# Peptides against a protein of PDB entry 4U39, part 126

Target 1, 302 residues: chain A of PDB entry 4U39
Amino acid sequence: SIKVIGVGGGGNNAVNRMIENEVQGVEYIAVNTDAQALNLSKAEVKMQIGAKLTRGLGAGANPEVGKKAAEESKEQIEEALKGADMVFVTAGMGGGTGTGAAPVIAQIAKDLGALTVGVVTRPFTFEGRKRQLQAAGGISAMKEAVDTLIVIPNDRILEIVDKNTPMLEAFREADNVLRQGVQGISDLIATPGLINLDFADVKTIMSNKGSALMGIGIATGENRAAEAAKKAISSPLLEAAIDGAQGVLMNITGGTNLSLYEVQEAADIVASASDQDVNMIFGSVINENLKDEIVVTVIATG

## One batch from the design tools (peptide; made by RFdiffusion4, then SolubleMPNN)

Design b2_p21_3_s3 (from b2_p21_3, 6 letters changed)
Fold by OpenDDE base, seed 2:
Structure b2_p21_3_s3 (fold): chain B 302 residues (1-302), chain A 21 residues (1-21)
Amino acid sequence: as target 1 above (302 residues)
Amino acid sequence: TTVTKTYTYSDGSVVTVTTVT
């Protein structure tokens, strides 16, 4: 089974976005120290952590409180994650609960023998220096606790959105990018396409790889496959070029009119931009909600 | 409701993200 665990406010917003977008083949768990915020989760499983420590009042933007809250609730987390083959741990770094609890939860998942993938955001620069410093510590702790850590730099989202985009919309976009990171992987396993991957293929690319970067490209029209692939490899979300990656996982998602030729064309573009010795795997997904659009998701590991 | 957002990269490339809300 595939489990997605949202940790703290940002992680729970991302999980809500996944549920709203009907991401299939995954079980959702919402974790928070704030009981009121947890009640707003759409997840079927809701877990309050650190009930004794925090009394449901949240972590007060302190990562040490988030950490201790997860440690207090270790047995409950273990029970909720038991039997998962793969666990996605999603969080917004820089806060109290997400920054402190996500590494503890990830370590629990890994110790249970699940393929553990972190999908996390760095805070926007406008959230302040304290959040950036807390996020750096949380990301370091996540890197040690997971098999692969996808880090989304929120400041790079500002390069892809209109400069007049309201702050609330920028956060919604961060939640959406978190969704795309999870869905781009989970769909390869859980959703039939033109080219299916098994869990063993994904495990080979993602097991003990450390940090990863994600690029996304979307296009329409006659050259949509090539354009989507080019956009994915040049994505502002990629803090580095993919040519230094040891592994590449690629998802090519299209509507019912997606052709094998388009899949191959997109894969060839990404392969040509990658190192010759890269271990590249790609899958395709059919999404009936994508009419004339192709979505290419690239995850570069190593 | 489907919300489509269009993103323009620094190179002028456009990404359209459709989110179902």
Scores: peptide ipSAE 0.027, ipTM 0.415, DockQ to the pose 0.022
Fold by OpenDDE base, seed 1:
Structure b2_p21_3_s3 (fold): chain B 302 residues (1-302), chain A 21 residues (1-21)
Amino acid sequence: as target 1 above (302 residues)
Amino acid sequence: TTVTKTYTYSDGSVVTVTTVT
């Protein structure tokens, strides 16, 4: 089984976006210290952590409170994660609950023997230095607690959106990028496509790899596969080129008109941009909602 | 098992939270 845990406000917003976009084949768990925020979750499983510590009032933007809250609720987290083959831990770093609790939850998942993948955001620079420093500490703790940690640099979202994009839309796009990171992996396992991957393939690429980068490309038209692949490997979300990666996981998602030729063309482009000795795996997914669009997601590990 | 807790905020709003146990 695949479980997705949203931790704190940003993680729960990402989980809500996943549910709204009908990400299939996963169980959703919402975790928060704030009882009011948790009540707004669309997840089937809602877990309040640190009820004694916080009394449901949240972590007050203190990561140590988030950490202690997860530690208080360890047994409940273990029970909720029990039997998972794969666990995604998603959070917005820089806050109290997400920053503090996500590493604890990730470690619990890893200790249970699940392939544990963190998908987290760095805060925007405009959220201030305190959030950036807290996020750095949380990311460091996540790196030790997961098999793979995908870090989304929110400031890079500003390079792919219009300059007049409202702040609230920039946060919504961050939630969407978190969704894309989870879905880009989970669909390879859970959703049939033209080329299916098994869990063992994904586990080979993601087990004990530490930090990962994600690139996304979307295109339409006659050369949509090639264009989407080129956009993915040149994505602003990639803080480094993929040519230094030890492993590459690629998802080619299209509508019902996605061809094997388009899948191969996209895969060849990503392979040509990667190291010759890279362990690259790729899968394809059919999503009827994409119509004429192709979405290429590249995850570079190592 | 699940535990349901009800919280009353300072504004008088009531929130019900269900936690897996």
Scores: peptide ipSAE 0.026, ipTM 0.368, DockQ to the pose 0.012
Fold by OpenDDE base, seed 4:
Structure b2_p21_3_s3 (fold): chain B 302 residues (1-302), chain A 21 residues (1-21)
Amino acid sequence: as target 1 above (302 residues)
Amino acid sequence: TTVTKTYTYSDGSVVTVTTVT
């Protein structure tokens, strides 16, 4: 089974976004120290952590409280994650609960033998230096606790949205990018397409790879596959070029009119931009909601 | 439907898991 665990406010917002977008073939778990915030989760499984420590009042933006809360609730986290083949741990780094608890939860998943993938955000620079420093510590702890860590720099989201985008919409876009990171992988396993991958294929690319970067490209029209692929490899979310990656996981998602030619065209573009010795795996997904749109997601590992 | 499961540890700690089905 594939489990997605949202940790803290940002992680739970991302999980809600996944549920709203009907991401299939995954089980959702919401984890928080704030009981009131947790009640707003759409996840099937809701877990309050650190009930003794926090009394349900949250972590007070302190990562050490988030860490201790997850440690207090270790056995429940183990029970919730038991039997998962793959676990996504999603969180907004820089806060209390997400920053502190996500590494602990990830380690629990890894110790259970699940392929453990972190999908996390760095805070926006405008959230202040304290959040950036806390996020750096959380990201460092996540790297040790996961097989692959996808880090989404929120400041790069500002490059893909209008400059007049309200702050609330910028956070919603961060939640959406977290959704895309999880869905871009989970759909390759759980959702039938023109080219299906098995869990072993994904495991080969993602096991013990450390940091990963994600690029996303979306396009419509006659050259949509090529355009989407070019946008993905040049995505502002890619802090480095993909030519240095040791592994590439690619998802080509389209509507019912997605052709094998378009899939191959997109794959060839990404392959041509990658190192010649790269281990590249690609899959395709059919999503009827995209209609004439193609979405290319590239995850570069190593 | 919400199913609430309470886990009690050997130290007397209690954790509540709510599952929405």
Scores: peptide ipSAE 0.030, ipTM 0.425, DockQ to the pose 0.014
Fold by OpenDDE base, seed 5:
Structure b2_p21_3_s3 (fold): chain B 302 residues (1-302), chain A 21 residues (1-21)
Amino acid sequence: as target 1 above (302 residues)
Amino acid sequence: TTVTKTYTYSDGSVVTVTTVT
């Protein structure tokens, strides 16, 4: 089974976005120290952590409280994650609960033998230096606790959106990018396509790889596959070129009109931009909601 | 007050969640 665990406010917002977009084949768990915020989750499983420590009042933007809250609730987290083959841990880094609890939860998942993937955001620069410093500590702790850690730099989202985009919309886009990171991987396993991957294929690319980068490209029209692939490998979300990656996981998602030729064309473009010795795997997904669009997601590992 | 709720996963596993209200 695949489980997605949203940790703290940002992680739970991302989980809500996944549920709203009907991401299939995954089980959702919402974790928070704030009982009121947790009640707003759309997840079937809602876990309050650190009930004794916080009394449901949240972590007060303190990562140490988030950490201790997860430690207090270790047995409950273990039970919630039991039987998972793969666990996505999603969080917005820089807060209290997400930053502190996500590494603990990730370690619990890994210790249970699940392929553990972190999908986390760095805060926007406008959220202030304190959040950036807290996020850096949380990311460092996550890196040690996961098989693969996808880090989304929120400031790079500002390169994709209009400069006049309201702050609230920038956060919604961050939640959407977190969704895309989880879905781009989970769909390869859970959703049929033209080229299906098994869990073993994904595990080969993602096991014990540490930090990963994600690129996304969307295109329409006659050359949509090539354009989407080019956009993915040049995505602002990629803090570095993919040519240094040891492993590449590629998702090519299209509508019912997606052709094997388009899948191959997109894969060839990504391969040509990668190292010659790269271990690249690619899958395709059919999403009936994508009319003429192709979405290419690239995860570069190593 | 504490509220305890039991959830069942698709695999039949059961988790007990305690919330403070």
Scores: peptide ipSAE 0.010, ipTM 0.301, DockQ to the pose 0.016

Design b2_p21_3_s4 (from b2_p21_3 with G9Y T10S T14V M19T T20N)
Fold by OpenDDE base, seed 3:
Structure b2_p21_3_s4 (fold): chain B 302 residues (1-302), chain A 21 residues (1-21)
Amino acid sequence: as target 1 above (302 residues)
Amino acid sequence: TTTTKTYTYSDGSVVTVTTNT
């Protein structure tokens, strides 16, 4: 089974966005120290952590409280994650609960033998230096606790949105990018497509790889496959070129009109931009909610 | 229709499971 665990406010917002977008074949768990915020989750499983420590009042933006809350609730987290083959841990770094609890939860998942993938955000620069410093500590702890850590730099989202985009919409886009990171991987395993991958293939690319980068490209029209692939490999979310990656996981998602030719064309573009010795795997997914759009997601590992 | 079950553990943590019926 595949489990997605959202940790704290940002992680739970991302999980809600996944549920709203009907991401299939995954079980959702919402974790928070704030009981009121947790009640707003759409997840089937809602877990309040650190009930003794926080009394449901949240972590007060303190990562040490988030950490201790997860440690207090370790047995319950273990039970909720038991039997998972793969666990996605999603959080917004820089806060209290997400920053502190996500590494603890990730370590629990890894110790249970699940392929553990972190998908987390760095805060925007405008959220201030304190959040950036807290996020850096949380990301460092996540790297030690996961098989692969995808880090999304929120400041790079500002390069893909309109310059007049309100702050609230920038946060909404960050939640959407977290959704895309999880869905781009989970759909390759859980959702039928033109080319399906097995869990063993994904595990080979993602097991004990440390940090990873994600690129996303979306396009329409006659050359949509090529354009989407080019956008993915040149995505602002990629802090480095993919030519240095040891592994590449690629998802080509389209509507019912997606052709095998388009899938191959997109894969050839990504392969040509990658190292000759790269271990590249690609899958295709059919999403009926996509009209004429193709979405290419690239995860670069190693 | 959904059924909700709440579990309270000895440490005071709470897990709520909602199942579609």
Scores: peptide ipSAE 0.007, ipTM 0.339, DockQ to the pose 0.015
Fold by OpenDDE base, seed 5:
Structure b2_p21_3_s4 (fold): chain B 302 residues (1-302), chain A 21 residues (1-21)
Amino acid sequence: as target 1 above (302 residues)
Amino acid sequence: TTTTKTYTYSDGSVVTVTTNT
């Protein structure tokens, strides 16, 4: 089974976005220290952590409280994660609960033998230096606790959106990018396509790889496959070129009109931009909600 | 039902994102 665990406010917003977008084949768990915020989760499983420590009042933007809350609730977290083959831990770094609890939860998942993937955001620069510093500490702790850590730099989202985009919309886009990171991987396993991957294939690319980068490209029209692939490898979300990656996981998602030729064309472009010795795996997904669009997601590891 | 949003990159390129509503 695949489990997605949203940790704290940002993680739970991402989980809500996943549910709203009908991401299939995964179980959703919402974790928070704030009981009121947790009640707003759409997840089937809702877990309040640190009930004794916080009394349901949240972590007060303190990562140490988030950490201790997860430690207090370790047994409950273990029970909720038991039997998972893969666990996605999603959080917005820089807060209290997400920053502190996500590494603890990730370690619990890893200790249970699950392939553990972190998908987290760095805060926007406008959220202030304190959040950036807290995020850096949380990211460092996550890196030690996961098999692969995808870090989304929220400031790079500002390069994708219009400069006049309201702050609230920028946060919604961050939630959407978290969704895309999880879905881009989970769909390869859980959703049938033209080229299916098994869990073993994904595990080969993602086990004990540390930090990873994600690129996303979306295109329409006659050259949509090539354009989407080119956009993915040049994505602002990529903090570095993919040519240094040891492993590449690629998802090519399209509508019912997605062709094998388009899948191959996209894969060839990404392969050509990668090192010649790269271990590249790619899968395709059919999403009936995509009309003429192709979405290419690239995860570069190593 | 789906909602389509269009984003413009700093280089002037356009990305269209479709989400379920």
Scores: peptide ipSAE 0.006, ipTM 0.325, DockQ to the pose 0.021
Fold by OpenDDE base, seed 1:
Structure b2_p21_3_s4 (fold): chain B 302 residues (1-302), chain A 21 residues (1-21)
Amino acid sequence: as target 1 above (302 residues)
Amino acid sequence: TTTTKTYTYSDGSVVTVTTNT
């Protein structure tokens, strides 16, 4: 089984976005210290952590409170994650609950023997130095607690959106990128496509790899596969080129008109941009909602 | 077989977790 656990406000927003986009084949768990915020979750499983510590009032933007809250609720987290083959831990780093609790939850998942993947955001620079420093600490703790940690730099989202994009839309886009990171992996396992991957293939690429980078490309038209692949490997979300990565996981998602030729064309482009000795795996997914669009997601590990 | 555990939170909400055994 695949479980997605959203931790704190940003993680819960991402989980809500996943549910709204009908990400299939996963179980959703929402975790928060704030009981009122948790009630807004669309997840089937809602878990308040640190009930004694916080009394449902949240972590007050203090990561140590988030950490202690997860530690208090360890048994509940263990029971919720038990039997998972794969666990995605998603959070917005820089806050109290997400920053503090996500590493604890990730470690619990890893200790249970699940392939544990963190998908987290760095805060925007405009959120202030305190959030950046807290996020750095949380990311360091996550790196030790997961098999793979995908870090999304929110500032890079500003390079892919219009300069006049409202702040609230920038945060919504961050939630969407978190969704894309989880879905880009989970669909390869859970959703039938033209080329299916098994869990063992994904585990080979993601097990004990540490930090990972994600690139996304979307295109339409006659050369949509090639364009989407080129956009993915040159994505602003990639803080470094994919050359030098030890592993590459690629998802080619299209509508019902996605062809094997388009899948191969996209895969060849990503392979050509990767090292010759890279362990590259790719899968394809059919999403009827994409119509004429192709979405290429690349995750570079190592 | 499955086991079910129920947790009650400070706000009075209840979560039921079912796990395979």
Scores: peptide ipSAE 0.025, ipTM 0.355, DockQ to the pose 0.017
Fold by OpenDDE base, seed 4:
Structure b2_p21_3_s4 (fold): chain B 302 residues (1-302), chain A 21 residues (1-21)
Amino acid sequence: as target 1 above (302 residues)
Amino acid sequence: TTTTKTYTYSDGSVVTVTTNT
């Protein structure tokens, strides 16, 4: 089974976005120290952590409280994650609960033998230096606790949205990018497509890689596959070129009109931009909601 | 509908898990 665990406010917003977008084949768990915020989760499983420590009032933006809250609730986290083959841990880094609890939860998943993937955001620069420093500590702790950590720099999201985009919409886009990171992987395993991957293929690319970068490209029209692939490999979310990656996981998602030719064209573009010795795997997914759009997601590891 | 499960540890700590049904 595949489990997605959202940790803290940002992680739970991402999980809500996943549910709203009908991401299939995954179980959703919402974790928070704030009981009121947790009640707003759409997840099937909701877990309040650190009830004694926080009394349900949240972590007060303190990562140490988030950490201790997860430690307090370790056995319940273990029970919720038990039997998972793969666990996604999603969080917004820089806060209290997400930053502190996500590494603990990830370690629990890893200790249970699950392929553990972190999908987290760095805060926007405008959220202030304190959040950036807390996020750096949380990201460092996550790297030790996961098989692969996808880090999404929120500042790069500002490069793909209009400069007049309201702050609320920028956060919604961050939630959407987190969704895309999880879905881009989970769909390869859980959702039928033109080319399906097994869990073993994904495990080969993602086990013990430590860090990963994600690129996303969306396009329509006659050259949509090529355009989407080019956008993915040049995505602002890629803090480095993919040519240095040791592994590449590629998802090519389209509507019912997605062709094998388009899949191959997109794969060839990504392969040509990658190192010759790269271990590249790709899958395709059919999503009827995309209609004429193609979405290419590239995850570069190593 | 939601189902609430309460876990009580040996130290008397309680964690509540709510599952949507």
Scores: peptide ipSAE 0.019, ipTM 0.341, DockQ to the pose 0.013; fails the geometry check

Design b2_p21_5_s1 (from b2_p21_5, 13 letters changed)
Fold by OpenDDE base, seed 5:
Structure b2_p21_5_s1 (fold): chain B 302 residues (1-302), chain A 21 residues (1-21)
Amino acid sequence: as target 1 above (302 residues)
Amino acid sequence: MGKLTIIDQLGEKPTVKVVDL
């Protein structure tokens, strides 16, 4: 089974966005120290952590409180994660609960033998230096606790949105990019009848790989597949080129008119930009809502 | 020699193909 655990406010917003976009084949768990915020989660499983420590009043933007809250609730987290083959841990780094609890939860998932993938954001520079420093500590702890860590640099979202985009919409776009990171991987694995995607192949690409790069490309028109693939491998979300990546997960999502040729063309572009010995898993997904759009998501590891 | 695993969901039944790169 695949579980997505949203940790703290940002992680729970991302989980809500995943549920609203009908991300299939995954179980959703919302974790928070704030009981009122947790009640707003759309997740089926809701877990308040650190009830004794925080009394449900949240972590006060302190990562140490978030950490201790997860440690207090370890047994409950273990029970909720039990039997998962894969666990996505999603959080906004820089806060109290997400920054402190996400590494603890990730370690619990890994200790249970799940393939553990972190999908987290760095705060925007405008959120201030304190959040950036807290995020850096949380990201460091996540790297040790996960098999693969995708870090979304929120400041790079400002390169893909209009300059007049309100702050609230920039946060919604960060939640959407978190969704795309989880969905781009989960759609490859959670597809009904693909029981024969040897979960060992996914494990080979993602196990103990440390930091992964994520690129997203969107295009329309006659060359939309090639354009979307080129945009994905040159995405502002990529902190480096994917050249030398030994493992790649690629998802192409399109409308009902998505062709096998478009799929192959995009795969060839991404493969050609990767290592010559790349192990690439490529999946196609139909989303009727995309009409003429193609979305390419690339996750590069190694 | 790379490995490409193609998950084809475009058909009536999802298929997995492995291609050597």
Scores: peptide ipSAE 0.251, ipTM 0.825, DockQ to the pose 0.781
Fold by OpenDDE base, seed 1:
Structure b2_p21_5_s1 (fold): chain B 302 residues (1-302), chain A 21 residues (1-21)
Amino acid sequence: as target 1 above (302 residues)
Amino acid sequence: MGKLTIIDQLGEKPTVKVVDL
């Protein structure tokens, strides 16, 4: 089974965005120290952590409170994650609960023998130096606790959105990029009847790889597949080029008019931009809401 | 030599194709 665990406010916003976009084949778990915020989750499973420590009032933007809250609730987290083959841990780093609890939850998932993938955001520079420093500590702790860590640099979202984009929309785009990171992997695995073949290859690509890079490309028109693939491998979300990547997960999502030719063209572009010895998994997904758009998601490991 | 695994979900039934690169 695949589980997505949203940790704290940012992680739970991302999980809500995943549910709203009908990300299939995954179980959603919302974790928070704030009981009121947790009640707003759309996840089927809702877990309040650190009830004794926090009394449901949240972590007060302190990662140490988030950490201790997850430690207090370890047995409950273990039971919720038990039997998962793969666990996505999603959080907005820089806050209290997400930053502190996400590494603890990730370690619990890893100790249970799940392939553990972190998908986290680095805060925007405008959120202030304190959040950046807290996020850096949380990201460091996540690296030790996961098999693969995808870090989304929120400041790079500002390069792909209009300069007039309201701050609230920039946060929604960060939640959407978190969704794309989870969905880009889960859609490759969650396909009925293929799970056993694909999950072994996914494990090979993602197990003990440390940091991964994620690129996203969107295009329309006659060359939309090639353009989307080129945008993905040159995405502002990539902190480096993928030319040295030994593992690549690629998802192409399109409308009902997505062709096998477009799929292959996009795969060839991404493979050609990767290492010559790359282990690449490529999947295609139909989303009727995209109509004429193609979305290419590339996750590079190694 | 690389490995390309293609998951075709566009057909009537999902298929996996593995290609050596």
Scores: peptide ipSAE 0.256, ipTM 0.836, DockQ to the pose 0.784
Fold by OpenDDE base, seed 2:
Structure b2_p21_5_s1 (fold): chain B 302 residues (1-302), chain A 21 residues (1-21)
Amino acid sequence: as target 1 above (302 residues)
Amino acid sequence: MGKLTIIDQLGEKPTVKVVDL
């Protein structure tokens, strides 16, 4: 089974966005120290952590409170994660609960033998230096606790959105990029009727790889597949080029008019930008809502 | 030698192919 755990405010917003976009074949778990915020989750499973420590009042933007809250609730987290083959841990780093609890939850998932993938954001520079420093500590702890860690630099979202984009929309786009990171992998594994990716192949690409890069490209028109692939491999979300990546997961999502030729053309572009000895998994997904758009998601490991 | 795993969801039935690169 695949489980997606949203940790704290940002992680729970991302999980809500995943549920709203009907991401299939995954179980959703919302984790928070704030009981009022947790009640707003759309997840079927809702877990309040650190009930004794925080009294449901949240972590007060302190990562040490988030950490201790997850440690207090270890047994409940273990029970909720039991029998998962894969666990996504999603969080907005820089806060109290997400920054402190996400590494603890990830370690619990890994210790249970699940393939553990972190999908987290760095805060925007405008959220201030304190959040950036807290996020750096949380990302370091996540890197030790996961098999693969996807880090989304929120400041790079400002390069792909309009310059006049309101602050609230920039946060919604961060939640959407978190969704795309989880969905780009989960759709390859969990889409009903797929002969499951040999979970062994995904495990080979993602197990103990450390940091991963994620690129997203969207295009329309006659060359949409090639353009979307080129945008994905040159995405502002990539902190480095994917040249030398030893493992690649690629998702090509299009409308009902997506052709096998377009899928192959996009895959060839991504493979050509990767290591010669690349282990590449690519899949195609039909989303009737995209109509004429193609979305390419690339996750590079190694 | 790289490995390419192809998941084709566009057909009547999903198919998986593995190709050596």
Scores: peptide ipSAE 0.088, ipTM 0.675, DockQ to the pose 0.842
Fold by OpenDDE base, seed 3:
Structure b2_p21_5_s1 (fold): chain B 302 residues (1-302), chain A 21 residues (1-21)
Amino acid sequence: as target 1 above (302 residues)
Amino acid sequence: MGKLTIIDQLGEKPTVKVVDL
């Protein structure tokens, strides 16, 4: 089974966004120290951690409280994660609960023998230096606790969004990018498509790889597959990462009109941008909510 | 126009580059 565990406010918002976007084939777990915030989760499984420590009042933006809360609730976390083949740990880094608890939860998942993938955000610079420093510590702890870690720096989401985008929409876009990172992998395994990945192959690419790179390309029109693939790999930072990567996971998501030719065309572009010795695996997924759009997600590991 | 979000984690500092394509 695949489990997605949202940790703290940002992780729970991301999980809610995944549920709202009907991400299939995954079990959702919401974890928080704040009982009131946890009640707003759409996840079937809701876990309050550190009930003795925090009394449900949250971690007070202190990562050490988040850590201790997860440690207090270790047995409950183990029970909730038991039997998972893969665990996604999603969190907004820089807060109390997400920053402190996510590494503990990730380690618990890994110790249970699950393929453990972190998908986390770095706070916006405007959230202040304290959050950035806390996030850096949490990200470091996540790297040790996961098989693969995807870090989304929120400041760069501001480069995608219109300059006039309200702060609230920038946070929603961060939650959406977290969704895309989880969904881009989970859909390859859990969602029926034209080509599904073997979970053993995903393990080969993601197990003990540490930091990963993620590229997302979206396009429409006649050359949409090629354009989406070129978009997904067009970063000089990503190109260097794909060329040096030990493995590449590629998701191609389209509407009901997605062709095998488009899938192959997109895969060939990513393959041609990769080293010949790279273990590249691609999958294709049909999303009926996509009309004429193709979404290419590339994850480079190693 | 498609959005490209590129998360660079190979460097010492994770960088995301988002390119409106």
Scores: peptide ipSAE 0.023, ipTM 0.374, DockQ to the pose 0.024; fails the geometry check

